# Peptides against a protein of PDB entry 4IGA, part 14

Target 1, 116 residues: chain A of PDB entry 4IGA
Amino acid sequence: KRVLIVDDAAFMRMMLKDIITKAGYEVAGEATNGREAVEKYKELKPDIVTMDITMPEMNGIDAIKEIMKIDPNAKIIVCSAMGQQAMVIEAIKAGAKDFIVKPFQPSRVVEALNKV

## One batch from the design tools (peptide; made by RFdiffusion4, then SolubleMPNN)

Design b1_p10_5_s4 (from b1_p10_5, 3 letters changed)
Fold by OpenDDE base, seed 5:
Structure b1_p10_5_s4 (fold): chain B 116 residues (1-116), chain A 10 residues (1-10)
Amino acid sequence: as target 1 above (116 residues)
Amino acid sequence: MEEILRRAHE
């Protein structure tokens, strides 16, 4: 399966790319904000998206909503430092399938990838 | 949802 990685932090994208590839998934591409995420989703049609929340231009919640308009079957895993219950609920309501709080263990990401 | 919330609080 192919994964679109969305995070404004280059280091985090690199980390996720390493985890994803070591787990046997393919990286479809990367996006650095929510607007790019929506554009890349249209272009690449990935199987899975890892989505940061706090990003410039467009935040992850809005990006989830827009991607769900494009593809109601989108598989989006949130990876965010904003692990507050309210934010988790908002992400799931928007359409996310899972929510991983930063900092995370690689195994947690792999479990999410395998489950969605 | 509930399981996701549980893990988020760990």
Scores: peptide ipSAE 0.271, ipTM 0.846, DockQ to the pose 0.508
Fold by OpenDDE base, seed 3:
Structure b1_p10_5_s4 (fold): chain B 116 residues (1-116), chain A 10 residues (1-10)
Amino acid sequence: as target 1 above (116 residues)
Amino acid sequence: MEEILRRAHE
């Protein structure tokens, strides 16, 4: 399966890419904000999206809403910071299938990828 | 979804 990685932090994208690749998934592409995430989703048609919440231009929750308009069957895993419970709940209500809390263990990322 | 929401509230 192909994964689109969305995070404004280059370090986080790198970390996720390593985990995703080692788990046997393919990285479809990367996005650095919510607007780019929507554009890349249309372009790449990934099987799974890892979605950061707090990003410039467009936040992850708004990106989830826009992607769900494009593809109601989208498989989105939210990657949230510690203390973002309210935003995680909002993201799940918007259509995200699961969430992972930063800093995350590689096994937790793999578990989420395998379940969606 | 309900199980995920439960976990998010913890």
Scores: peptide ipSAE 0.356, ipTM 0.882, DockQ to the pose 0.327
Fold by OpenDDE base, seed 1:
Structure b1_p10_5_s4 (fold): chain B 116 residues (1-116), chain A 10 residues (1-10)
Amino acid sequence: as target 1 above (116 residues)
Amino acid sequence: MEEILRRAHE
């Protein structure tokens, strides 16, 4: 399965890329904000999206809403920071399938990937 | 969704 990684932090994208690849998934591509995430989803048609919540230009919740308009069957895993409980809930309501909390353990990322 | 929301609310 192919994964689109969405995070404004280059370090986080790199970390996720390593975990995803080692777990036997393919990285379809990367996005650095919510607008780019929507564009890349249309272009790449990934099987799974990892979606950061707090990003410039367009936040992850709005990106989820836009992706769900394009593909109601999209499989989105939210990546949240501590203290983002309300935003995680909103992301799930918007159509995200699961969430992981930063800092995350690689095993938790893999578990989420396998379940969606 | 219910289980995910429960976990997110904790």
Scores: peptide ipSAE 0.359, ipTM 0.882, DockQ to the pose 0.322
Fold by OpenDDE base, seed 4:
Structure b1_p10_5_s4 (fold): chain B 116 residues (1-116), chain A 10 residues (1-10)
Amino acid sequence: as target 1 above (116 residues)
Amino acid sequence: MEEILRRAHE
């Protein structure tokens, strides 16, 4: 399966890319903001999206909503920071299939990828 | 969804 990685932090995208690749998944591409995420989803038609929703200057929940309009079957895993329970709940209600908490544990990321 | 929401509240 091919994964679109969405995070404004290059370091976080790099970390996820390593985990995803080592787990035998393909990285379809990367997006650095919610608008780019929607554009890249249209372009790449990935099987899975990892979506940062704790970006200080971008609403990841809105990106989820827009992707769900494009593809109601989209498989979105939310990436959240510690203490962001309310945003995680909103992301799940918006259609995200699971969530993982930063800092990432590779086994938890792989579990989420395998289950969505 | 309920299970995921449960975990999110923990």
Scores: peptide ipSAE 0.356, ipTM 0.882, DockQ to the pose 0.339

Design b1_p10_6_s2 (from b1_p10_6, 4 letters changed)
Fold by OpenDDE base, seed 3:
Structure b1_p10_6_s2 (fold): chain B 116 residues (1-116), chain A 10 residues (1-10)
Amino acid sequence: as target 1 above (116 residues)
Amino acid sequence: MVEEILRRNS
């Protein structure tokens, strides 16, 4: 399966790319903000999206909503430092399938990838 | 499930 990685931090994208590839998934592409995420989703039609929340241009919640408009069956896993219950609920309401709080262990990401 | 996600992140 192919994964679109969305995070404004280059380090985080690199980390996720390593985890994703080692787990046997393919990286479809990367996006650095919510606007790019929506564009890349349309372009690449990935099987899974890892989505940061706090990003410039467009935040992850809005990106989730826009992607869900495009593809109601989108499989989006949030990966964010904002682990407050309210944020988790908001992300799930927007359409996310899982929520991973930073900092995370690689096994947590793999578990999420395998579950969606 | 939502409850499990909430539990893991609470």
Scores: peptide ipSAE 0.326, ipTM 0.876, DockQ to the pose 0.462
Fold by OpenDDE base, seed 1:
Structure b1_p10_6_s2 (fold): chain B 116 residues (1-116), chain A 10 residues (1-10)
Amino acid sequence: as target 1 above (116 residues)
Amino acid sequence: MVEEILRRNS
């Protein structure tokens, strides 16, 4: 399966890329904000998206909503430092399939990838 | 599903 990685932090994208590839998945591409994520989703049609929340231009919640309009069957895993319950509920309400709080263990990401 | 995710993040 092919994964689109969305995060404004280059280090985080690098980390996720390493985890994803070592787990046997392919990286479809990367996005640095929510607007770019929506554009890349249309272009690449990935199987899975890892989505940050706090980003410039467009935040992750809004990006989830826009991607779900494009593809109601989109598989989106949130990866965010904003792990409060209200944010988790908001992300799931928007359409996310899982929510991983930063900092995380690689195994947590792999588990999410395998289950969506 | 939501309950499980909330449980893991609580």
Scores: peptide ipSAE 0.325, ipTM 0.877, DockQ to the pose 0.486
Fold by OpenDDE base, seed 5:
Parts: structure tokens; C-alpha cells; sequence
Structure b1_p10_6_s2 (fold): chain B 116 residues (1-116), chain A 10 residues (1-10)
């Protein structure tokens, strides 16, 4: 399966790319903000998206909503430092399939990839 | 699903 990685932090994208690749998944592409994520989703039609929340231009919640308009079957895993209950509920209501709080263990990401 | 995700992140 092909994964689109969305995070404004280059270090985090690199970390996720390493985890995703080692787990046997393919990286479809990367996005650095929510607007780019929506554009890349349209272009690449990835199987899975890892989505940050706090980003410039467009935040991850809005990006999830826009992607779900494009593809109601989108498989989005949130990866965010904003792990409070209200934010988790908001992300799931927007359409996310899972929520991983930063900092995370690689095994948690792999588990999410395997289950969505 | 929401409750399970919340539990896993607690």
C-alpha cells in the first residue's frame, strides 16, 4: 500500500518515512501543509494518509474534511502532539480512522497502518 | 471506535 505523509516538520516526515518503509509500505509522496495534502491526495490517490494537525496554510482537521469530500473512503491516520480528548474526537468526527499522539513508538504507527 | 482510540491514547 502507498502512504501520503503530511507534516510541516521535515524531521517528522523523515521519521515517518523510515517507519513506513521499514514496515513494507511505499511512500506515495509528502505534503507540508493541509492545502498541499488535499492537492497531493487528488494527484496521487494514496491508499493511506498520515496527517499532522498543527500546520500553516490549512490545518489537519480541515484537510481531513476536504479529503473526505474528495474520497469518502479515504484512510487517514492522525499523528499529532495535540492528544487531548476533544481533539481526538474532532479528528475522528472529521473522518480519521486512528489518532496517534506524539511522541509515539514506531510499533504504534505500524499497528495503525496494518489496521486501517 | 472513538472510545477505543481514546483508551489507546490515555
Amino acid sequence: as target 1 above (116 residues)
Amino acid sequence: MVEEILRRNS
Scores: peptide ipSAE 0.341, ipTM 0.883, DockQ to the pose 0.564
Fold by OpenDDE base, seed 4:
Structure b1_p10_6_s2 (fold): chain B 116 residues (1-116), chain A 10 residues (1-10)
Amino acid sequence: as target 1 above (116 residues)
Amino acid sequence: MVEEILRRNS
């Protein structure tokens, strides 16, 4: 399966790319903000999205909502330092399939990829 | 399930 990685931090995108590829998935592309995420989703039609929340231009919650309009079957895994219960609920309500709090173990990401 | 995700992140 092909994964779109969305995070404004280059280091985090690199880390996720390593985890994703090592787990046997293909990286469809990368986005650095929510607007790019929506654009890249339309372009690449990935199977899975890893989504940061705190980003410039457009945050991850809004990006989730926009992607869900494009594809109601989108498989979005949130990866965020904002692990408050309210944020988790908001992300799930928006359409996310999972929520991974930073910092995370690689196995947690792999589990999420395998289950969505 | 929301419950499982909340449990795992709490």
Scores: peptide ipSAE 0.329, ipTM 0.877, DockQ to the pose 0.493

Design b1_p10_6_s3 (from b1_p10_6, 5 letters changed)
Fold by OpenDDE base, seed 1:
Structure b1_p10_6_s3 (fold): chain B 116 residues (1-116), chain A 10 residues (1-10)
Amino acid sequence: as target 1 above (116 residues)
Amino acid sequence: MVEEILKRNA
């Protein structure tokens, strides 16, 4: 499966790329904000998306909503430092399949990838 | 599903 990595932090994208690749998945591409995420989703048609929430231009919640309009069957895994219950609920309501709070363990990401 | 995610992140 191919994964689109969305996060405004280069270090985080690098970390996720390592985890995703080592777990046997392919990295379809990267996006640094919600707007880019939507554009890349259309272009790359990835199987899975890892989505950050706090980003410039367009936040992750809005990006999830836009991607869901494009593909109602999109498999989006949120990865965010904002792990409060309200945010988790908001992300799931928007269409996310899982929510991983930062900082996270690699195994948590792998589990999420394998479940969607 | 929401409950599972919330429980895990609690």
Scores: peptide ipSAE 0.312, ipTM 0.876, DockQ to the pose 0.542
Fold by OpenDDE base, seed 5:
Structure b1_p10_6_s3 (fold): chain B 116 residues (1-116), chain A 10 residues (1-10)
Amino acid sequence: as target 1 above (116 residues)
Amino acid sequence: MVEEILKRNA
C-alpha cells in the first residue's frame, strides 16, 4: 500500500517515512500543509494518509474534510501533538480512522497502518 | 469508534 505523508516538519516527515518503509509500505509522496495535502491526494491517489493537524495554509482538520469530499473512502491516520479529547473527537468526526498522539512509538504507527 | 480510539490513546 502507498502512503501520503503530511506534516509541516521535515524531521517528522523523515521519521514517518522511515517507519512506513521499514513496515513494508511504499511512500506515495509528501505534503507540507493542508492545501498541498489535498492537491497531492488528487494527484497521487494514495491508499493511506498520515495527517498532521497544526500546519500553515490549511490545518489538518480542514484537509481531512476536503479529502473526504474528494474520496469518502479515504483512509486517514492523524498524527499530532494536539491529543486532547476534543481534538481527537473532532478529527474522527471529520473522517479520520485513527489518532496517534506525538510523541509516539513506531509500533503504534505500524499498528494503525495495518488496521485501517 | 471514537471511544475505542480515546481508550487506545489513554
Scores: peptide ipSAE 0.309, ipTM 0.876, DockQ to the pose 0.547
Fold by OpenDDE base, seed 4:
Structure b1_p10_6_s3 (fold): chain B 116 residues (1-116), chain A 10 residues (1-10)
Amino acid sequence: as target 1 above (116 residues)
Amino acid sequence: MVEEILKRNA
């Protein structure tokens, strides 16, 4: 399966890329903000999206909502430092299938990838 | 599903 990685931090994208590829998944592409994420989703039609929340231009919640308009069956895993209950609920309400709080163990990401 | 995710991250 192909994964679109969305995070404004280059280091985070690199980390996720390593985890994703080691787990046997393919990286479809990367996006650095929510607007780019929506564009890349349309272009690449990935099987899974890893989504940051705090990003410039467009935040992850809004990106989730826009992607869900494009594809109601989108499989989005949030990866964010904003792990408070209200944010988790908001992300799930928007359509996210899972929410991983930063910092995380690689196994947590792999588990999420395998379950969505 | 929400409950499970909240429990995991709580």
Scores: peptide ipSAE 0.315, ipTM 0.879, DockQ to the pose 0.511
Fold by OpenDDE base, seed 3:
Order: sequence, then structure tokens, then C-alpha cells
Structure b1_p10_6_s3 (fold): chain B 116 residues (1-116), chain A 10 residues (1-10)
Amino acid sequence: as target 1 above (116 residues)
Amino acid sequence: MVEEILKRNA
């Protein structure tokens, strides 16, 4: 499966790329904000998206909503430091399939990838 | 689904 990695932090994208590839998945591409995420989703048609929440231009919640308009069957895993219940509920309501709180263990990301 | 995710992150 091909994964689109969305995070404004280069270090985090690098970390996720390492985890994703070592788990046997392919990285379809990267996006640094929600607007890029929507554009890249249209372009790359990835199987899975890892989505940050706090980003410039467009936040992750809005990006999820826009991607769901494009593809109601999109598989989006949120990965965010904002692990409050309200945020988790909002992300799931928007269409996310899972929510991983930062900091995380690599195994948690792998579990999410395998489940969706 | 929400409950499961909330429990996992608790």
C-alpha cells in the first residue's frame, strides 16, 4: 500500500517515512500543509494518509474534510500532539479512521497502518 | 469506533 505523509515538520515526515518504509509500505509522497495534502491526494491517489493537525495554510481537520469530499472511502490516520478528546472526536467526525498522539511508538503507527 | 480510539489513546 502507498502512503501520503502530511506534516509541516520535516523531522516528523522523515520519522514517519522511516517507520512506514520499514513496515513494508511505500511512500507515495509528502505534503507540508493541508492544502498540499488535498492536492497531493488528487494527484497521487494514495491508499493511506497520515495527517498532522496543526499546519499553516490549512489545518488537518479541514484537509480531512476536503479529502473525504474527493474520496469518501479515504483511509486517513491522524498523527498529532493535540490528543485531547475533543480533537479526537472532531477528527473522527471529519472522517479519520484512527488518531495517534505524539509522541508515539513506531509500533503504534504500524498497528494503525495495518488496521485501516 | 470513537470509544475504541479514545480508550487506546487514554
Scores: peptide ipSAE 0.299, ipTM 0.872, DockQ to the pose 0.558

Design b1_p10_6_s4 (from b1_p10_6, 5 letters changed)
Fold by OpenDDE base, seed 1:
Formats: structure tokens, C-alpha cells, sequence
Structure b1_p10_6_s4 (fold): chain B 116 residues (1-116), chain A 10 residues (1-10)
């Protein structure tokens, strides 16, 4: 399966790329903000999206909503430092399938990838 | 589903 990685932090994208590839998935592409995420989703039609929340231009919640309009069956895993209960609820309400709080263990990401 | 995710992130 192909994964679109969305995070404004280059380090985080690199980390996720390493985890994803070692787990046997393919990286479809990367996005650095929510607007780019929506554009890349349309272009690449990935099987899975890892989505940060706090990003410039467009935040992850809004990006989830827009992607869900494009593809109601989109498989989005949130990966964010913003682990408050309200944020988790908001992300799931928007259409996310899982929510991983930063910092995370690689196994947690792999588990989420396998489950969605 | 939501409840499980919330519990996991507590």
C-alpha cells in the first residue's frame, strides 16, 4: 500500500518515511501543509494518509475534511503532538481512522497502518 | 471506535 505523509516538519516526515518503508509500505509522496495534502491526495490517490494537525496554510482537521469530500473512503491516520481529548474527537469526527500522539513508538504507527 | 482511541491516548 502507498502512503502520503503530511507534516510541516521535515524531520517528522523523514522519521515517518523510515517507519513506513521498513514496515513494507511505499511512500506515495509528501506534503508540508493541509493545502498541499489535498492537492497531493488528488494527484497520487494514496491508500493511506498520515496527517499532522498543526500546519501553516491549512491545518490537518480542515485537510481531513477536504480529503473526505474527495474520497469518503480515505484512510487517514492522524499523527500529532496535540493529543487533547477534544482534538482526538474533532479528528475522528472529521473522518480520521486513528490518532497517534507524538512522541510515538514506531510500532504504534505500524499497528495503525496495518489496521486501517 | 472513538472511545477506544480516547482510552489509548489517555
Amino acid sequence: as target 1 above (116 residues)
Amino acid sequence: MVEEILKRNE
Scores: peptide ipSAE 0.312, ipTM 0.878, DockQ to the pose 0.533
Fold by OpenDDE base, seed 4:
Structure b1_p10_6_s4 (fold): chain B 116 residues (1-116), chain A 10 residues (1-10)
Amino acid sequence: as target 1 above (116 residues)
Amino acid sequence: MVEEILKRNE
């Protein structure tokens, strides 16, 4: 399966890329904000998206909503430091399949990838 | 599903 990694932090994208590839998945591409995420989703048609929430241009919640308009079957895993219950609920309501709070264990990401 | 995710992130 091919994964689109969305995070404004280069370090986090690098970390996720390492986890994803070591788990046997392919990285379809990267996006640094929600607008790029939507554009890249259209372009790459990834199987899975890892989505940050706090980003410039367009936040992760809005990006989830836009991607779900494009593909109601999109598989989006949120990965965010904003682990408040309200944010988790909002992300799931928007269409996310899972929510991983930063900092996380690599195994947590792998479990999410395997589940969606 | 929400309950499960909330529980996992407690």
Scores: peptide ipSAE 0.318, ipTM 0.880, DockQ to the pose 0.558
Fold by OpenDDE base, seed 3:
Structure b1_p10_6_s4 (fold): chain B 116 residues (1-116), chain A 10 residues (1-10)
Amino acid sequence: as target 1 above (116 residues)
Amino acid sequence: MVEEILKRNE
């Protein structure tokens, strides 16, 4: 399966890329903000998206909503430091399938990838 | 579902 990685932090994208590839998944591409995420989703048609929340231009919640308009069956896993209950609920309500709080263990990401 | 995710992140 192909994964689109969305995070404004280069080091985080690198970390996720390592985890994803070592787990046997393919990286479809990367995005650095919510607007780019929506564009890349349309272009690449990935099987799974890892989505940060706090990003410039467009935040992850809005990106989830826009992607869900494009593809109601999108498989989006949130990965964010914003792990408050209200934020988790908001992300799930927007259409996310899972929510991983930073900092995370690699196994947690792999579990999420395998579940969606 | 939602409850499971919330519990996992507590």
Scores: peptide ipSAE 0.306, ipTM 0.874, DockQ to the pose 0.518
Fold by OpenDDE base, seed 5:
Structure b1_p10_6_s4 (fold): chain B 116 residues (1-116), chain A 10 residues (1-10)
Amino acid sequence: as target 1 above (116 residues)
Amino acid sequence: MVEEILKRNE
């Protein structure tokens, strides 16, 4: 399966890329903000998206909503430091399939990839 | 689903 990695932090994209690749998944591409995420989703049609929340240009919640308009079957896993209950609920209501709080263990990401 | 994800993250 092919994964689109969305995070404004280069180090986080690198970390996720390592985890995703070692777990046997392919990296379809990367995006650095919510607008790029929507554009890349249209272009690449990935199987899975890892989505940050706090990003410039467009935040992750809005990006989830826009991607769900494009593809109601999109498989989006949120990876965010914003782990409060209200934010988790908001992300799931927007269409996310899972929510991983930063900092996380690699095994948690692999579990999410395998289950969505 | 929401409750399960919340529980997993607690």
Scores: peptide ipSAE 0.325, ipTM 0.882, DockQ to the pose 0.543

Design b1_p10_7_s1 (from b1_p10_7, 4 letters changed)
Fold by OpenDDE base, seed 3:
Structure b1_p10_7_s1 (fold): chain B 116 residues (1-116), chain A 10 residues (1-10)
Amino acid sequence: as target 1 above (116 residues)
Amino acid sequence: MEPLIPVTYA
């Protein structure tokens, strides 16, 4: 399966890429903000998306909503430091399938990838 | 689809 990695932090994208690749998944591409995420989703049609929340241009919640308009069956895993209950609920309402709080263990990401 | 559980250790 192919994964689109969305995060404004280069280090985080690198970390996720390492985890995703070692777990046997393919990286479809990367996006650095929500607007780019929506564009890349339409272009790449990935199987799974890892989505950061706090990003410039367009945040992750809005990106989730836009992607869901494009593909209501999109498989989006949020990966964010914004792990408060309100944000988790907001992400789920927007359409996210899972929510991983930073900092995280690699096994948590693999588990999410395998289950969405 | 496990529960949305936070895990920290990166």
Scores: peptide ipSAE 0.029, ipTM 0.654, DockQ to the pose 0.096
Fold by OpenDDE base, seed 4:
Formats: structure tokens, C-alpha cells, sequence
Structure b1_p10_7_s1 (fold): chain B 116 residues (1-116), chain A 10 residues (1-10)
């Protein structure tokens, strides 16, 4: 399966790329904000998306909503420091399949990848 | 498909 990694932090994208590839998944591409995420999703049609929330241009919640318009079957895993109850609920309502709070263990990401 | 239940670590 191919994963689109969305995060404005280069370090986080690097970390997720390492986890994803070691788990046997392929990295479809990367995006640094919500607008890029929507564009890349449309272009690459990945199987899974890891989505940050706090990003410039377009935040992750709005990106989830836009991706769901493109593909109602999109498999989106939120990965964010914004782990407050309200944000989790909002992400789920937008269409996210899981919500991983930063900081996280690699096994948590792998678990999410395997289950969505 | 319903969303997974979020899990956090201490």
C-alpha cells in the first residue's frame, strides 16, 4: 500500500517515512500543508494518508474534508500534537479513521496503518 | 468503516 505523508515539519515527514517504509509500505509522496495534501491526493491517489493538523495555507481538518470530497473512501490517519478531545472529535467527524497524538511510538503508527 | 478508537501513550 502507498502512503501520502502530510506534515509541515520536515523532521516529522522524515520520521514517518522511516516508519512507513520499515513497516513494508511505500511512500507515495509528501505534502507540507493542507493545500498540497489535497493536490497530491488527487494526483497520486494514495491508499493511506497521514495527516498533520496545524499547518499553514490549509489545516489538516480542512484537508481531510476536501480529500473526502475527492474520495469518500479515503483512509486518513491523523498524526498531530493537537490531541485534545475536541480536535479528535472534529477529525473523526471530518472523516479520519484514526488519530495518533504526538509524540508517538513507531508501533502506534504501524498499528494504524495495518488497521485502517 | 467506523473510525478506530484513538490510543495514547503515557
Amino acid sequence: as target 1 above (116 residues)
Amino acid sequence: MEPLIPVTYA
Scores: peptide ipSAE 0.027, ipTM 0.621, DockQ to the pose 0.050
Fold by OpenDDE base, seed 2:
Structure b1_p10_7_s1 (fold): chain B 116 residues (1-116), chain A 10 residues (1-10)
Amino acid sequence: as target 1 above (116 residues)
Amino acid sequence: MEPLIPVTYA
């Protein structure tokens, strides 16, 4: 399966790329903000998306909503420091399949990838 | 267990 990694932090994208690759998945591409994520989703048609929330241009919640318009069956895993109950509910309401709070353990990401 | 991947900041 191919994964699109979305996060404005280069370090986080690098770490997710490492985890994703070691878990046997392929990295379809990367995006640094929500607008770029939507564009890349259309272009790459990945199997899974890891989505940050707090990003410039377009936040993760809005990106999820836009991706869901493109593909109602999109498999989106949120990875964010904004782990408040309200935010989790908002992400799930938007269409996310899982929500991983930062900081996280690599195994948590792998489990999410395997289950979505 | 403690998280191994740090929070994104700055």
Scores: peptide ipSAE 0.024, ipTM 0.600, DockQ to the pose 0.703
Fold by OpenDDE base, seed 5:
Structure b1_p10_7_s1 (fold): chain B 116 residues (1-116), chain A 10 residues (1-10)
Amino acid sequence: as target 1 above (116 residues)
Amino acid sequence: MEPLIPVTYA
């Protein structure tokens, strides 16, 4: 399966790429903000998306909503430091399949990838 | 799946 990694932090994208590839998945591409995420989703048609929330241009919640309009069956895993209950609920309502709060253990990401 | 809270980075 192919994964689109969305995060404005280069370090986080590198970390996720390492986890994803070592788990046997392929990285479809990367996006640094919500607008790019939507564009890349259309272009790459990834099987799974890892989505940050706090990003410039367009935040992760809005990106989830836009992607869900494009593909109601999109498999989106949120990975964010914004783990407040309200934010988690909002992400799930928007269509996310899981919400991983930063910092996280690699195994948590792998489990999410395997289950969506 | 149930949303989970953080622990550690790699």
Scores: peptide ipSAE 0.035, ipTM 0.657, DockQ to the pose 0.137; fails the geometry check

Design b1_p10_7_s2 (from b1_p10_7, 4 letters changed)
Fold by OpenDDE base, seed 2:
Parts: structure tokens; C-alpha cells; sequence
Structure b1_p10_7_s2 (fold): chain B 116 residues (1-116), chain A 10 residues (1-10)
């Protein structure tokens, strides 16, 4: 399966890329903000998306909503430092399939990838 | 302060 990695932090994208590839998945591409994420989703049609929340241009919640318009069956895993209940509920409402709170263990990411 | 707990939906 191919994964689109969305995060404004280069180090986080690198970390996720390492975890994703070691878990046997392919990195379809990367995006640094929500707008780019939507564009890349249209272009690459990835199987899974890892989505940050706090990003410039467009935040992750809005990006999820836009991607869901493109593909109602999109498999989006949120990966964010903002793990409060309100944000989790917003992510669920937007269409996310999982929510990983930063900092995370690599195994948690793998579990999410395998489950969605 | 809310704990940082990863949540799997569904």
C-alpha cells in the first residue's frame, strides 16, 4: 500500500517515512500543508494518508474534509500533538480513521497502518 | 491537563 505523508515538519516527515517503509509500505509522496495534501491526494491517489493538524495554508481538519469530498473512502490517520478530546472528536467528524498523538512510538503508527 | 492518548476510531 502507498502512503501520503502530510506534516509541516521535515523531521516528522522523515521519521514517518522511515517507519512506513520499514513496515513494508511505500511512500507515495509528501505534503507540507493541507492545501498540498489535497493536491497530492488528487494526483497520487494514495491508499493511506498520515495527516498532521497544525499546518500553514490549510490545517489538517480542513484537509481531511476536502480529501473526503474527493474520496469518501479515504483512509486518513491523524498524527498530531493536539490530542485533546475536542480535537479527536473534530477529526472523527471530519472522517479520520485513527488518531495518533505525538510523541508516538513507531509500533503505534504500524498498528494504525495495518488496521485502516 | 488532558493525557496524550492515541485513539483508534470505530
Amino acid sequence: as target 1 above (116 residues)
Amino acid sequence: MEPLIPVTFA
Scores: peptide ipSAE 0.113, ipTM 0.744, DockQ to the pose 0.055
Fold by OpenDDE base, seed 3:
Structure b1_p10_7_s2 (fold): chain B 116 residues (1-116), chain A 10 residues (1-10)
Amino acid sequence: as target 1 above (116 residues)
Amino acid sequence: MEPLIPVTFA
């Protein structure tokens, strides 16, 4: 399966790329904000998206909503430091399939990839 | 507030 990695932090994208590839998944591409994420989703049609929340240009919640308009079957895993109940509920409402709080263990990411 | 324990939603 091919994964689109969305995060404004270069280090986080690198970390996720390492985890994803070591787990046997392919990285379809990367995006650094929500607007780019929507564009890359249209372009690459990935199987899975890892989605940061706090980003410039467009936040992750809005990006999820836009991607769900494009593909209501999109498989989006949120990866965020914003693990408050209200944010988790908002992510569920937007259409996310999982929510990983930062900082996280690599095994948690692999678990999410395998389940969505 | 402390974050919730991450879970698969559905």
Scores: peptide ipSAE 0.050, ipTM 0.707, DockQ to the pose 0.052
Fold by OpenDDE base, seed 4:
Parts: structure tokens; C-alpha cells; sequence
Structure b1_p10_7_s2 (fold): chain B 116 residues (1-116), chain A 10 residues (1-10)
């Protein structure tokens, strides 16, 4: 399966890329904000998306909503430091399939990838 | 400040 990695932090994208690759998944591409994520989703049609929330241009919640309009079957895993109850609820409502709180262990990401 | 909530939906 191919994964689109969305995070404004280069270090975080690098970390996720390493985890995803070592877990046997392919990295379809990367995006640095929500607008870019939507564009990349249209272009690459990945199987899975890892989505940060706090990003410039467009936040992750809005990006989830836009991607779900494109593909109602999109498999989106939120990966964010914004793990408050309200944000988790918003992610669920938007259509996210999982929510990983930063900081995380690699096994948590692999678990999410395998379950969605 | 609310605690972080790790959630597994699937």
C-alpha cells in the first residue's frame, strides 16, 4: 500500500517515512500543508494518508474534509500533538480512521497502518 | 489543559 505523508515539519515527515518504509509500505509522496495534501491526494491517489493537524495554508481537519469529498473511502490517520478530546472528536467527525498523538512510538504508527 | 487522548478507531 502507498502512503501520503502530510506534515509541515520536515523532521516529522522524515520520521514517518522511515517508519512507513520499514513496515513494508511505499511512500507515495509528501505534503507540507493541507492544500498541498489535497492536491497530492488527487494526483497520487494514495491508499493511506498520515495527516498532521496544525499546518499553514490549510489545517489537517479541513484537509480531511476536502479529501473525503474527493474519495469517501479515503483512509486517513491523524498524527498530531493536538490530542485533546475536542480535536479527536473533530477528526472522527471529519472521517479520520485513527488518531495518533505525538510523541508516538513507531509501533503505534505500524498498528494504525495495518488496521485501516 | 486537557490530557492527550490516544485513540484507535479501527
Amino acid sequence: as target 1 above (116 residues)
Amino acid sequence: MEPLIPVTFA
Scores: peptide ipSAE 0.100, ipTM 0.737, DockQ to the pose 0.051
Fold by OpenDDE base, seed 1:
Structure b1_p10_7_s2 (fold): chain B 116 residues (1-116), chain A 10 residues (1-10)
Amino acid sequence: as target 1 above (116 residues)
Amino acid sequence: MEPLIPVTFA
């Protein structure tokens, strides 16, 4: 399966890319904000998306909503430092399939990839 | 503030 990595932090994208690749998945591409994520989703048609929440231009929640309009079957895993109950609920309502809180263990990311 | 325990959503 191919994964689109969305995060405004270059370090985080690098970390996720390493985890995803080592787990046997392919990285379809990367996006640095929500607007770019939507564009890349249309272009790359990835199987899975890892989505940060706090980003410039467009936040992750709005990006999830837009991607779900494009593909109701999109598999989006949120990966965020904001693990508040309210944010988790908002992500679920938007259409996310999982929610990983930063900082995370690599195994948690692999678990999410395998489950969605 | 404590984050919720991450879980795969149904």
Scores: peptide ipSAE 0.098, ipTM 0.739, DockQ to the pose 0.051

